# Peptides against a protein of PDB entry 3H8D, part 30

Target 1, 122 residues: chain A of PDB entry 3H8D
Amino acid sequence: DMKRQQRFFRIPFIRPADQYKDPQNKKKGWWYAHFDGPWIARQMELHPDKPPILLVAGKDDMEMCELNLEETGLTRKRGAEILPRQFEEIWERCGGIQYLQSAIESRQARPTYATAMLQNLL

## One batch from the design tools (peptide; made by RFdiffusion4, then SolubleMPNN)

Design b1_p11_1_s1 (from b1_p11_1, 3 letters changed)
Fold by OpenDDE base, seed 3:
Order: C-alpha cells, then structure tokens, then sequence
Structure b1_p11_1_s1 (fold): chain B 122 residues (1-122), chain C 122 residues (1-122), chain A 11 residues (1-11)
C-alpha cells in the first residue's frame, strides 16, 4: 500500500556461543529487517558459519521481530537504517524472491508491500 | 506501481554566480531527485539565498532532469543516494505535498509513484 | 532474542 513507508534496517549481532569469548573471537552476524509501515514484512539473518535465514510475515511470525517499528528504537539508532537496495540486494542473493513466492503459493504469507511487489513482478 | 523501485538522490551544486569565485566564496545549494523507476518523478533544489524550488513530473518537465536514472550516473556516484525519508522530510518542509496536490488538481502532474501515494494519503 | 542482543550491542 502506497500509504505505508517502507524502511530497512541492519544491525550486527553476536552468536550466543561467542557471547562470552574475547572480542577478537566474537564473529558478527547481520540482522536485517524490512518494515512495511509499523509492521515487519521481512527479516533476514546473515551468519558467518551457516546459511542465511530468511523470514516472511505470516509464515515466520514466531521467529520474526515481534516489536513494531517504534518499539524497536531502530529509527533512533544511528547507522541502523539502510537503503532499500542494500536490503534487496542481499535478499535476492539469499534466494528471498523464491522464498517469498513459495510462501505466497502455500498461502502462508501475510499480505505486505513485499508480497504485492512480487505479485506485480510476476 | 509496485514494479518500479523508488530511489532518491542528493548532490551539491554551486550557483552560476559563484562558479568563478574563490572556494570559500562558493555557496553550495542542494539538488534532490526522486526517481520512480528509470524516470524522475520529483526534483527539489535548496538554495542558500532564495526559496526552495519544487518540481513535479508532467508540470515541470522542462525544468527537471531530462536524463533517465542510468544516464545520470547517480547510482554510481558514492554518497549521492539517500534514504527515502531524507528526501521526503525536506519535501514536506518545503511544501511539496501541497505543490504536488495542486499539480494533480490542475491536471498538470504526470502519474507517478508520488501522485499515487498522495492520492492514497488523501 | 537475536534482536535484543543486536540492539544491546549498538547501545
């Protein structure tokens, strides 16, 4: 929907197993989020030691950020917000288009900007 | 249209009158552009000594960038691309919503993502 | 929560 602002964020995270290691032994992953207005539409996690995790609204709600955009504080964290292309480029490389398409076809995806965009793309 | 990527850019410019002055005497303006896919939808110019200039596709075509997005090279210029909000915040402050609305009402605006968004907003 | 850990690192 044209009314809702699409906003994208990226923040680093440390694996639980590395949490208590020396700083040099802490390998950073990357947490990505797409918010369609106040609500998350897509989430993606890059890990240094395992495949990317892709999550889409409706299908993966229990594994996705449960906070609305304002509750996350991401809009107030300097350097967290990224350009749409910075999200989409990684999303595409990780197979996000196919993942979302499959979620739509299986009727697991909640309607979002992302689902609408994909439906117009196909 | 959901198919088209919305991209925003900002670059500094020097006033023609300042072009041949010493660097310290060159006052920078700011040129902003919104591209709805390959084509410009909105342009905005901030000047240090005069009111902002607002331009919308259809109405102001002769005063707007005539190059498509690829032709501009903006996508390849580091630091040129900005977040949607960085454009919209200034656009709103400069009266862009009213300017675009008036262009729609007068039937001067070409249909773009910007016009569609505004129509959904009203 | 990976988000909580990530957010805590940024603070």
Amino acid sequence: as target 1 above (122 residues)
Amino acid sequence: as target 1 above (122 residues)
Amino acid sequence: SELDEALALLD
Scores: peptide ipSAE 0.027, ipTM 0.553, DockQ to the pose 0.057
Fold by OpenDDE base, seed 5:
Structure b1_p11_1_s1 (fold): chain B 122 residues (1-122), chain C 122 residues (1-122), chain A 11 residues (1-11)
Amino acid sequence: as target 1 above (122 residues)
Amino acid sequence: as target 1 above (122 residues)
Amino acid sequence: SELDEALALLD
């Protein structure tokens, strides 16, 4: 059901190893999520010192957020919600289109809003 | 096609009569739009000195934005795009649910994402 | 998970 709300979120994270360091020495990463209705469709993690991580529903379920949107509390976190383009711009720059395309071609991707949009784009 | 992107925008406006006044005497209104794909589905205008204006596709076409989303340039205006909830919160407070419901019941509303969502809400 | 860490830091 493509009537589902598409909602996007971003929150910072600090590497466990840096948690107890002085603030100036804590390198922030960024956790991104695309929710297609209540469930995550895409996830992305930007790290300060390693390649970005891209994850798509169906293929990467075990590495993605296991909570539904309500359970995450993200909708209640001030400043966590972002615009679709704020997600997509980073997704595209990180090679997300190719990543999702490959997941579709290999029949690993679960159908989501994201897969449907890609079908229209290609 | 509910696969269409739902995008929301807000821009300030100044009343024509206040355009040439000193800045402190210019009362800002706010123009809101919900685009269901390329076309406007809902419009809302907040005024500093009169009741809000609510408009829905089908019923109020002649009073709504006549340009498609691309033609408006809204996607290129920094800070114009807003989150769905930033629109919906104001829409709800202004009685938008009742307004759209009445437009549906009177068979004036054109089917949009907004009408479909209302069907699920009621 | 990264979410857990991220959420914990925001609390």
Scores: peptide ipSAE 0.027, ipTM 0.529, DockQ to the pose 0.051
Fold by OpenDDE base, seed 2:
Structure b1_p11_1_s1 (fold): chain B 122 residues (1-122), chain C 122 residues (1-122), chain A 11 residues (1-11)
Amino acid sequence: as target 1 above (122 residues)
Amino acid sequence: as target 1 above (122 residues)
Amino acid sequence: SELDEALALLD
């Protein structure tokens, strides 16, 4: 249903190997999520020293957040929620449009708000 | 079309009478807007010394922003864009649900994302 | 998971 809330979140993570280093030596990664209602539709991970990881529902379920939105506690974490464009800007820069398009074409993507928007754009 | 971007903005304003006062005597109001695609769907004004003003498209067009989103320059103003919930929380506190419902029932409201969401909720 | 690690940093 296209009436579901589209909510976006971003949280930093520190690599386990850097957790006990001096602050100057801690490199932050970023975990991004797009929730289409209660369930994740897209996930993205920015790393300081490797390529970004892009994930879409249906194709990448085993690598994505398995929790529903409420279970994540993200809605209760101040500063975690971001604007749609704050997600989309990074998604686009990382090739997310092409990634999702390919997942749709290969019939690997589960229908979500994201798939519907992409189909509307093309 | 329910595929339109829903974007929300908030900017402070100083009452004209307070513009030339000392900073300690300037009371900030807040102007809020919900844009359903290029056009405003809801507007809200919080004032330091009077009740909030709630406005919905169709009913209150003459009192609402007449500019399309691009013309406002809001998208280019850092810190102006807010999360949907940052708008909705204030809207709800001010009785916006009831206000919009009444506008729908009286056939004064123009159909927007906001009207569709309310109809889905009730 | 990356989420668990990220969430732990926010606690």
Scores: peptide ipSAE 0.027, ipTM 0.533, DockQ to the pose 0.055
Fold by OpenDDE base, seed 1:
Structure b1_p11_1_s1 (fold): chain B 122 residues (1-122), chain C 122 residues (1-122), chain A 11 residues (1-11)
Amino acid sequence: as target 1 above (122 residues)
Amino acid sequence: as target 1 above (122 residues)
Amino acid sequence: SELDEALALLD
C-alpha cells in the first residue's frame, strides 16, 4: 500500500473588512494546512488582531477546509507548499500539541498521521 | 514505532578547480540528498560541465555521504532543506527511476523508503 | 471561508 504523503501549505489572507482598503491598511493573516494524503488533518489560522485558530480533523470538520487536496489547487500554487517544520513550529507555538492531545483524549479527533505521531511522542 | 521522516536537501558546490577563481568564473554545481530517517537513501550531483551523478544506498555507499543526517548539520543550514518534489523532479529528469529500478533488480540497492515507493509505483 | 479568501488573493 502507498504510504500517504504528508504535505503542508500556507497562504496569506486579508480580512474581509480590509479587502478594499489601501494596501498599507490591509493586515495579513495566514492560513495553514496539513494534508495527510488527500485529506486535511490539521488547520490553523494566524490573525493580526485575534488569537490563533487551531483545528483538527474529526473535531473541527465543519470549520476546516472541505475540499480534498487536489480540489484546493494548493499543489499548483507557487510558494504555497511549505516544509513540515514550517508548519510544526507555528503549531507548537500556538499550543497545538495540547489542543490535539485534548481532542484525542476526548475521542473527538479522527485518526490521522498527526494523531499517530503525537501518540508516539508521549 | 516512529515512522522515519523523509527529508531532502540541496546545497551548492564549487568545483575544486574553480575555488580560487573570480566569482564570475566559478560555475556552481548542486548536491542533493534524500534522507530516510537518519540515513541517506539517494544522492545526486548536478554539474555544470559533466553528466549528472546518481547514487543509491547499498549500491553506491562508498561514493555517498558517509555522515548520518545529524552529523551533516544540514538540518541547521538555512535554505538547505527542500521539498520532496524539488528533489524528485530533478531525480526523474536525470533518469533516477530507471537507475534505482536497475539497482533493485540487480539486488544492489539497500531497502529504503525510495525502493519501497518505486516498487509500489510499478 | 478563509481558504476561499486566501485562494482569491493568489489569482
Scores: peptide ipSAE 0.027, ipTM 0.516, DockQ to the pose 0.054

Design b1_p11_1_s2 (from b1_p11_1, 4 letters changed)
Fold by OpenDDE base, seed 1:
Structure b1_p11_1_s2 (fold): chain B 122 residues (1-122), chain C 122 residues (1-122), chain A 11 residues (1-11)
Amino acid sequence: as target 1 above (122 residues)
Amino acid sequence: as target 1 above (122 residues)
Amino acid sequence: SELDEALELLD
């Protein structure tokens, strides 16, 4: 039996208000995801003009990607997959460790690879 | 992209105290699981001498099966897979609808096929 | 969702 693969993805998004503007006026946000096997464990959204959004499984399920990894088609989107550190560096910079820790302590987080790694760190 | 398959399983268990008794003195319990794609959504345990145990994803994660469906080997265990109604009939009889509803209302349940079906009923 | 919008832009 294969262990669950930890896979990370990043795709750009354009704000709806900028969708039809000239290219120089389209500010890019970035959507990030960590999949623990088929299901999303963490999501992060970087915006050009507002604070980053951090989301963790169990706590933020209604706001997170509802599709399993295969359904997203992310594995077939060239350039979408990123290295673990490319996700973790941004996650840490945005306060993701504290965010996930609070979700665990409040019993809002469901167990994932991310929660296990955090528990090993602490 | 394939929709998540809803698959149901049942396996017997023998109480630890009866493990080495004569066959006539081994009381069988029954372990039931509902998998929403690769991850368990509901678990139920019928015991010969105590009340049934009902478990739902999000609320009871620490007590539920930690393996994904493939890791359990249940799909390869002859006679383990059961029809949806063979699970649901017992679930309903044991008060599973009320149990899952309470988990949703208390914001303890994570979204699954089971939570979606309940919301459509209510 | 933001994902749906982002995915649409990549197609």
Scores: peptide ipSAE 0.026, ipTM 0.286, DockQ to the pose 0.047
Fold by OpenDDE base, seed 3:
Structure b1_p11_1_s2 (fold): chain B 122 residues (1-122), chain C 122 residues (1-122), chain A 11 residues (1-11)
Amino acid sequence: as target 1 above (122 residues)
Amino acid sequence: as target 1 above (122 residues)
Amino acid sequence: SELDEALELLD
């Protein structure tokens, strides 16, 4: 359903190995999420010391946020919500279009706003 | 087409009567726009000294921004683009739902993402 | 869970 609200979020994370280090030794990553209505459609993780992780609904459900949007509390966290383009710009840079396309072609992707938009572009 | 990108913008404006006043005597209003793809779907103006102005495509075309999104340069103006909810919150407070509903019922509204979303809610 | 760590960091 293309009428669902599309919402995007970004929050920093600290690597597990850095959790107990002094602040100056904590390398900050970035966690991104795209919610298609109440459910996550795409997730992305930017790490300071490894390649980005890209995840799409259906294919990567076991690795993605399992909470619905309301359960995350992200809508209530000031500064967490971002513009669509703030997500898409990074998604595109990370090869997200190709990643999602491959997931669609392999029939691994769950239909979402993201899959519909990509199929509209191809 | 529900696959069009929905984008929202807010910029301040100065009343014509205040244009040549000292800075302290310039009352700032706020201009809001919702673009459904390349074309404006809704416009809203918050004034310091009069009721909000609400405008919807089809009904109020003569009073609305006549430029397509690219022509406005809004996408290139830092700080102009806002979250959907930053627009919708004010739109709702100003009675925008009722205004758009009335425009639909009177057959004055051009079909847009805004009209489709409202009709989905009713 | 990256989300859990991220949410805790944000709070």
Scores: peptide ipSAE 0.026, ipTM 0.545, DockQ to the pose 0.057
Fold by OpenDDE base, seed 5:
Structure b1_p11_1_s2 (fold): chain B 122 residues (1-122), chain C 122 residues (1-122), chain A 11 residues (1-11)
Amino acid sequence: as target 1 above (122 residues)
Amino acid sequence: as target 1 above (122 residues)
Amino acid sequence: SELDEALELLD
């Protein structure tokens, strides 16, 4: 249950519009994921020219990674895995605490490690 | 309780006998620690010329780091923090599973995240 | 301790 391994990942992405531009003209975004065991709990996307996207399991399942952790291959991508704090620092800066809290209060959030930790934070 | 943050660290050390030798003659060891919240749960030492040392809380308290996590300053040492798997991979290779299991069976191990996870592994 | 020696190397 809540004894599952918490694993965090970050990978860069290039906007579709910039895909075929010269490297100097490509603006890089960042895709982040928190996996609570094999299942995604939170996702975050940093964009160079629009607000961050925050997503939480239960509420935003349709917009989140549909693959289990093993299927993503993230565990095998060198440099993709990040420390918990590397995720949390950005999550907090982007208002992730309030976002998840609101999802809980609206009864949309699926219970995860993230929801459990929020209860300890409040 | 078991919702504490699990943090892992690795730092190099030089043997006392090599401390004043030329750099090319210094053999580097590695010191590893697993902190279950503020308290150390496991410690591991890789030596260049002797077997690894494995230590578990409750059993080996006298030989383990006596500082709480904040007192170590490890969280502020760039590059010291490592991913859980970077610790676990070496721990497993060194027979850490069996070592901790034996400590549990002998009623020497203090309950930690590590002991809890072992129960899931078996 | 090994920790003290390791910490010294990092500082």
Scores: peptide ipSAE 0.019, ipTM 0.531, DockQ to the pose 0.056
Fold by OpenDDE base, seed 2:
Structure b1_p11_1_s2 (fold): chain B 122 residues (1-122), chain C 122 residues (1-122), chain A 11 residues (1-11)
Amino acid sequence: as target 1 above (122 residues)
Amino acid sequence: as target 1 above (122 residues)
Amino acid sequence: SELDEALELLD
């Protein structure tokens, strides 16, 4: 649907074990989200000490953001919103295309902007 | 169409009369574009010494970018691409909503993502 | 969740 705005966000996170360490000893991860309108379509987590996590709507709903975009407050957080390519570049490097493709083929992916774009590419 | 990516760009320009002046004496304007897929939907020009120019597809085609997005090379120009809100904030301040609304009402605006979004808002 | 941790960091 043309009416749904595609918006991308990135915010840092600190591991629970590092919460009380000095700033220089806090290893940062990064949380990414792609919202197709009000609802998350893709999520990605870069960790300092474990493999990246890729999540897609329909398949991974229980592990993804349960809040709609407005409820997250991300649109009001300075520096949180990023360009589409800033998300896609990392998504591609993490094997996101393959991950989403497999979710589509297994009929686990909910139709989103992301699934439609991938189907155009393949 | 959900398949069309919305992309926004901003680049500076120098007035022809200032081209040969010292850098400190070159007054910068700003050229903005909204691309709905490969084609421009809206264009905006901020000038240092005259009113802003607003242009919308269908109505102002002869004054707008005639190149498709790939032909512009804007996607490859570092720092040219901007967030949607960075375009919209200036568009709104320049009276762009009113301008596009009038173009729709007069049947001069070509249907684009911009016209569809405005029709949802009004 | 990672979102909660990330949101806390931004605040």
Scores: peptide ipSAE 0.026, ipTM 0.540, DockQ to the pose 0.053

Design b1_p11_1_s3 (from b1_p11_1, 5 letters changed)
Fold by OpenDDE base, seed 3:
Structure b1_p11_1_s3 (fold): chain B 122 residues (1-122), chain C 122 residues (1-122), chain A 11 residues (1-11)
Amino acid sequence: as target 1 above (122 residues)
Amino acid sequence: as target 1 above (122 residues)
Amino acid sequence: SDLDEALKLLD
């Protein structure tokens, strides 16, 4: 349903191994999410020391945020919400289009705004 | 075409009558625009001393920004781009949905992402 | 899930 609001968020995270280190030894990663209405459609994690992680609804549900948008509190966290392009730019750089396309072709992806948009580009 | 990027902008403006006044006597208005791909789809102006102005593509072309998105330089102006909701919230408060609906019904509106979304809600 | 740790950092 194309009438659903598309919202994007970014928050920093600290690796579990760095949680107890001094601030100078904590490497920040970045957690990104795309919500298609109330439910997450895409998730992405940028790490300072490993390749980006890309996740798409349907295929990667067990690894993605399980909370709906309201439950996350992200809409109430100042500075968490980002522009669509701020998500898409990184998603594209990380090979997200190819990743989502493969998930669609393998019939692993749940239909979302993201899958619909990609199919309109193909 | 739903694959077109939707981008939203907000910039302050000074009324022509206040342009030459001292800073303390300049009342700021707010100019808003929704671009559906390269072309403006909706424009909105908030004034401190008169009702909001709402404009939709097709109907109000002569009163709207005539420049395509690239020509405006808005994408290069720091702080000009806003979240979709930052536009839509004000648009809704100003009666923008009713305004656009009336433009569609009167066959004055040019088809845009905005008209398509509204028709999906109806 | 890194969300829990990420959310804690925002608070």
Scores: peptide ipSAE 0.029, ipTM 0.539, DockQ to the pose 0.060
Fold by OpenDDE base, seed 2:
Structure b1_p11_1_s3 (fold): chain B 122 residues (1-122), chain C 122 residues (1-122), chain A 11 residues (1-11)
Amino acid sequence: as target 1 above (122 residues)
Amino acid sequence: as target 1 above (122 residues)
Amino acid sequence: SDLDEALKLLD
């Protein structure tokens, strides 16, 4: 559904184990989200000391943001919203295309803008 | 073609008649562009003292950017690229939906991401 | 999830 607005967000996070450390010793990770309309389609987590986490709607619902876009307040957080390419560049580097492709092929992925886009690309 | 990257840009311009004036007396306009892949799909111009100009590919080619995206250097200009919604919000306020719709109905609009999106909306 | 911590950081 090309009607739905595609919006992308990125916010930093600090590891729980680093929360009590001085700011200079807190390694930042990054939380990314792609919203297809009000609902999350893809999520990605960059960690300072473990592999990236990739998540897609349908397959990984239990591990993804359960809030709709408005509930997150992300649209009101300065600096949270990013350009589509700023998400896609990291997604591609993390192997997101292959991850989503596998989810589609296994019929685990819920249809989203992301699945439709990938199917047009392959 | 959902494969093509949609990218949006905004840059200020100074009216030719104000170019020789002091900075404080130069009224700024704004030039907007939507690129559907390498080629412009929509262009919009906000003026300080005349109505907005709306332009769509196919209909208004002679009045629009003739350079491909890479030729413009816009992707390398800090602050030029904008979020999709930052373009669409102004486009909508300027009557862009009606303008593009009329261009589609008159068969003047070249098929672009913008035309496809509008046809899904309507 | 990391979202809760991330959201708190931006507040």
Scores: peptide ipSAE 0.028, ipTM 0.542, DockQ to the pose 0.061
Fold by OpenDDE base, seed 4:
Structure b1_p11_1_s3 (fold): chain B 122 residues (1-122), chain C 122 residues (1-122), chain A 11 residues (1-11)
Amino acid sequence: as target 1 above (122 residues)
Amino acid sequence: as target 1 above (122 residues)
Amino acid sequence: SDLDEALKLLD
């Protein structure tokens, strides 16, 4: 349903192990989310020392944000919301298209705006 | 075609009559654009002293930006690109939904992402 | 979760 607003967010995180280290030793990761209306459709995590994590609704629900968008408070956090392309650029670089495609083909992906867009692209 | 990236921009403008006035007398307007891929789908102009102007592709082509997105250089102008909601919020407040709907009903609106979204909403 | 940690960093 294209009625749902597509919104994208990015927030930094500090690894628990680095939380109490000096700032220079606190390696920031980045948490990204795509919300298809109130519900997350894609999540992505950039880490300073390991490969990115890609997550798609249906396949990875247990690893993804369990909160609806409103519950996250992200919409009220200044600087958290990003442009669609700011998400998609990183998503593409991380192999997100292939990841989501595979999830669709394996029938693991829940239908979302993202799945619809990918199927329109192919 | 949902393959096309939807991008939104906002830039200030100074009325020609105010161009050479003192800064305090230069009333800024705001120019907004929605690009459905390379081509403009909607344009909106906020003025300090008159009602907003709403423009939709097909109906208002002669009054809208004639440049494709790349030609505008907007993608390269820092701070010009805005979130979809930043456009839509103003669009809605200006009566954009009704304006576009009327353009569709009169068969004046060119099919765009915007027309498709509206038809999904109704 | 990483979200929880991330949210803690935001004002």
Scores: peptide ipSAE 0.028, ipTM 0.542, DockQ to the pose 0.059
Fold by OpenDDE base, seed 5:
Structure b1_p11_1_s3 (fold): chain B 122 residues (1-122), chain C 122 residues (1-122), chain A 11 residues (1-11)
Amino acid sequence: as target 1 above (122 residues)
Amino acid sequence: as target 1 above (122 residues)
Amino acid sequence: SDLDEALKLLD
């Protein structure tokens, strides 16, 4: 059902190796998620010193958030929720369209709002 | 097509009567809009001294924003765009569900994402 | 997933 609520989240993360460094020496990354209803459809991770990670449902389930949206508590974390475009802009810059397209073409992607939107875009 | 992007906006407004008063004497209201793709589906106005205004497409077209989303420039106004829940929470508090339901039952409402969501709620 | 670390940061 494409009438599911699309919700997007972003939270910072600190690398384990920087955990106990002085604040100025902690490099902050960003964790992004797109939830299509209760379940994650896309995930993205921005790192300060390595390439972005892009993940899509069906293909990358084992590497994606395993919690349903409610279990994450993200909806209750002030400032965690972001606008769709705040996710999509970074997703596009990181080559997310091509990544998801490849997952569809290889028959690895699970149908989500994201896959449906891509079909409209191409 | 229910795959249209749902976008929500909020901007403050000052009553015409307060336009030339000192800043401390200006009472700020809030203008809210829900766009279902390029066209407005719902509008809401919070006033400092009178009941909220609720408006739905089809029923209240004459009183709603007549501009398409692009024409409004809302997408380019920093801080104007809000999350769906930021709109819905106020909408619900103001009795928007009942208002839209009545518009549907009276056959005044134009089908929108909002009307479709209400059918799921109910 | 880095969610666990990210969530820990927000606690």
Scores: peptide ipSAE 0.029, ipTM 0.521, DockQ to the pose 0.055

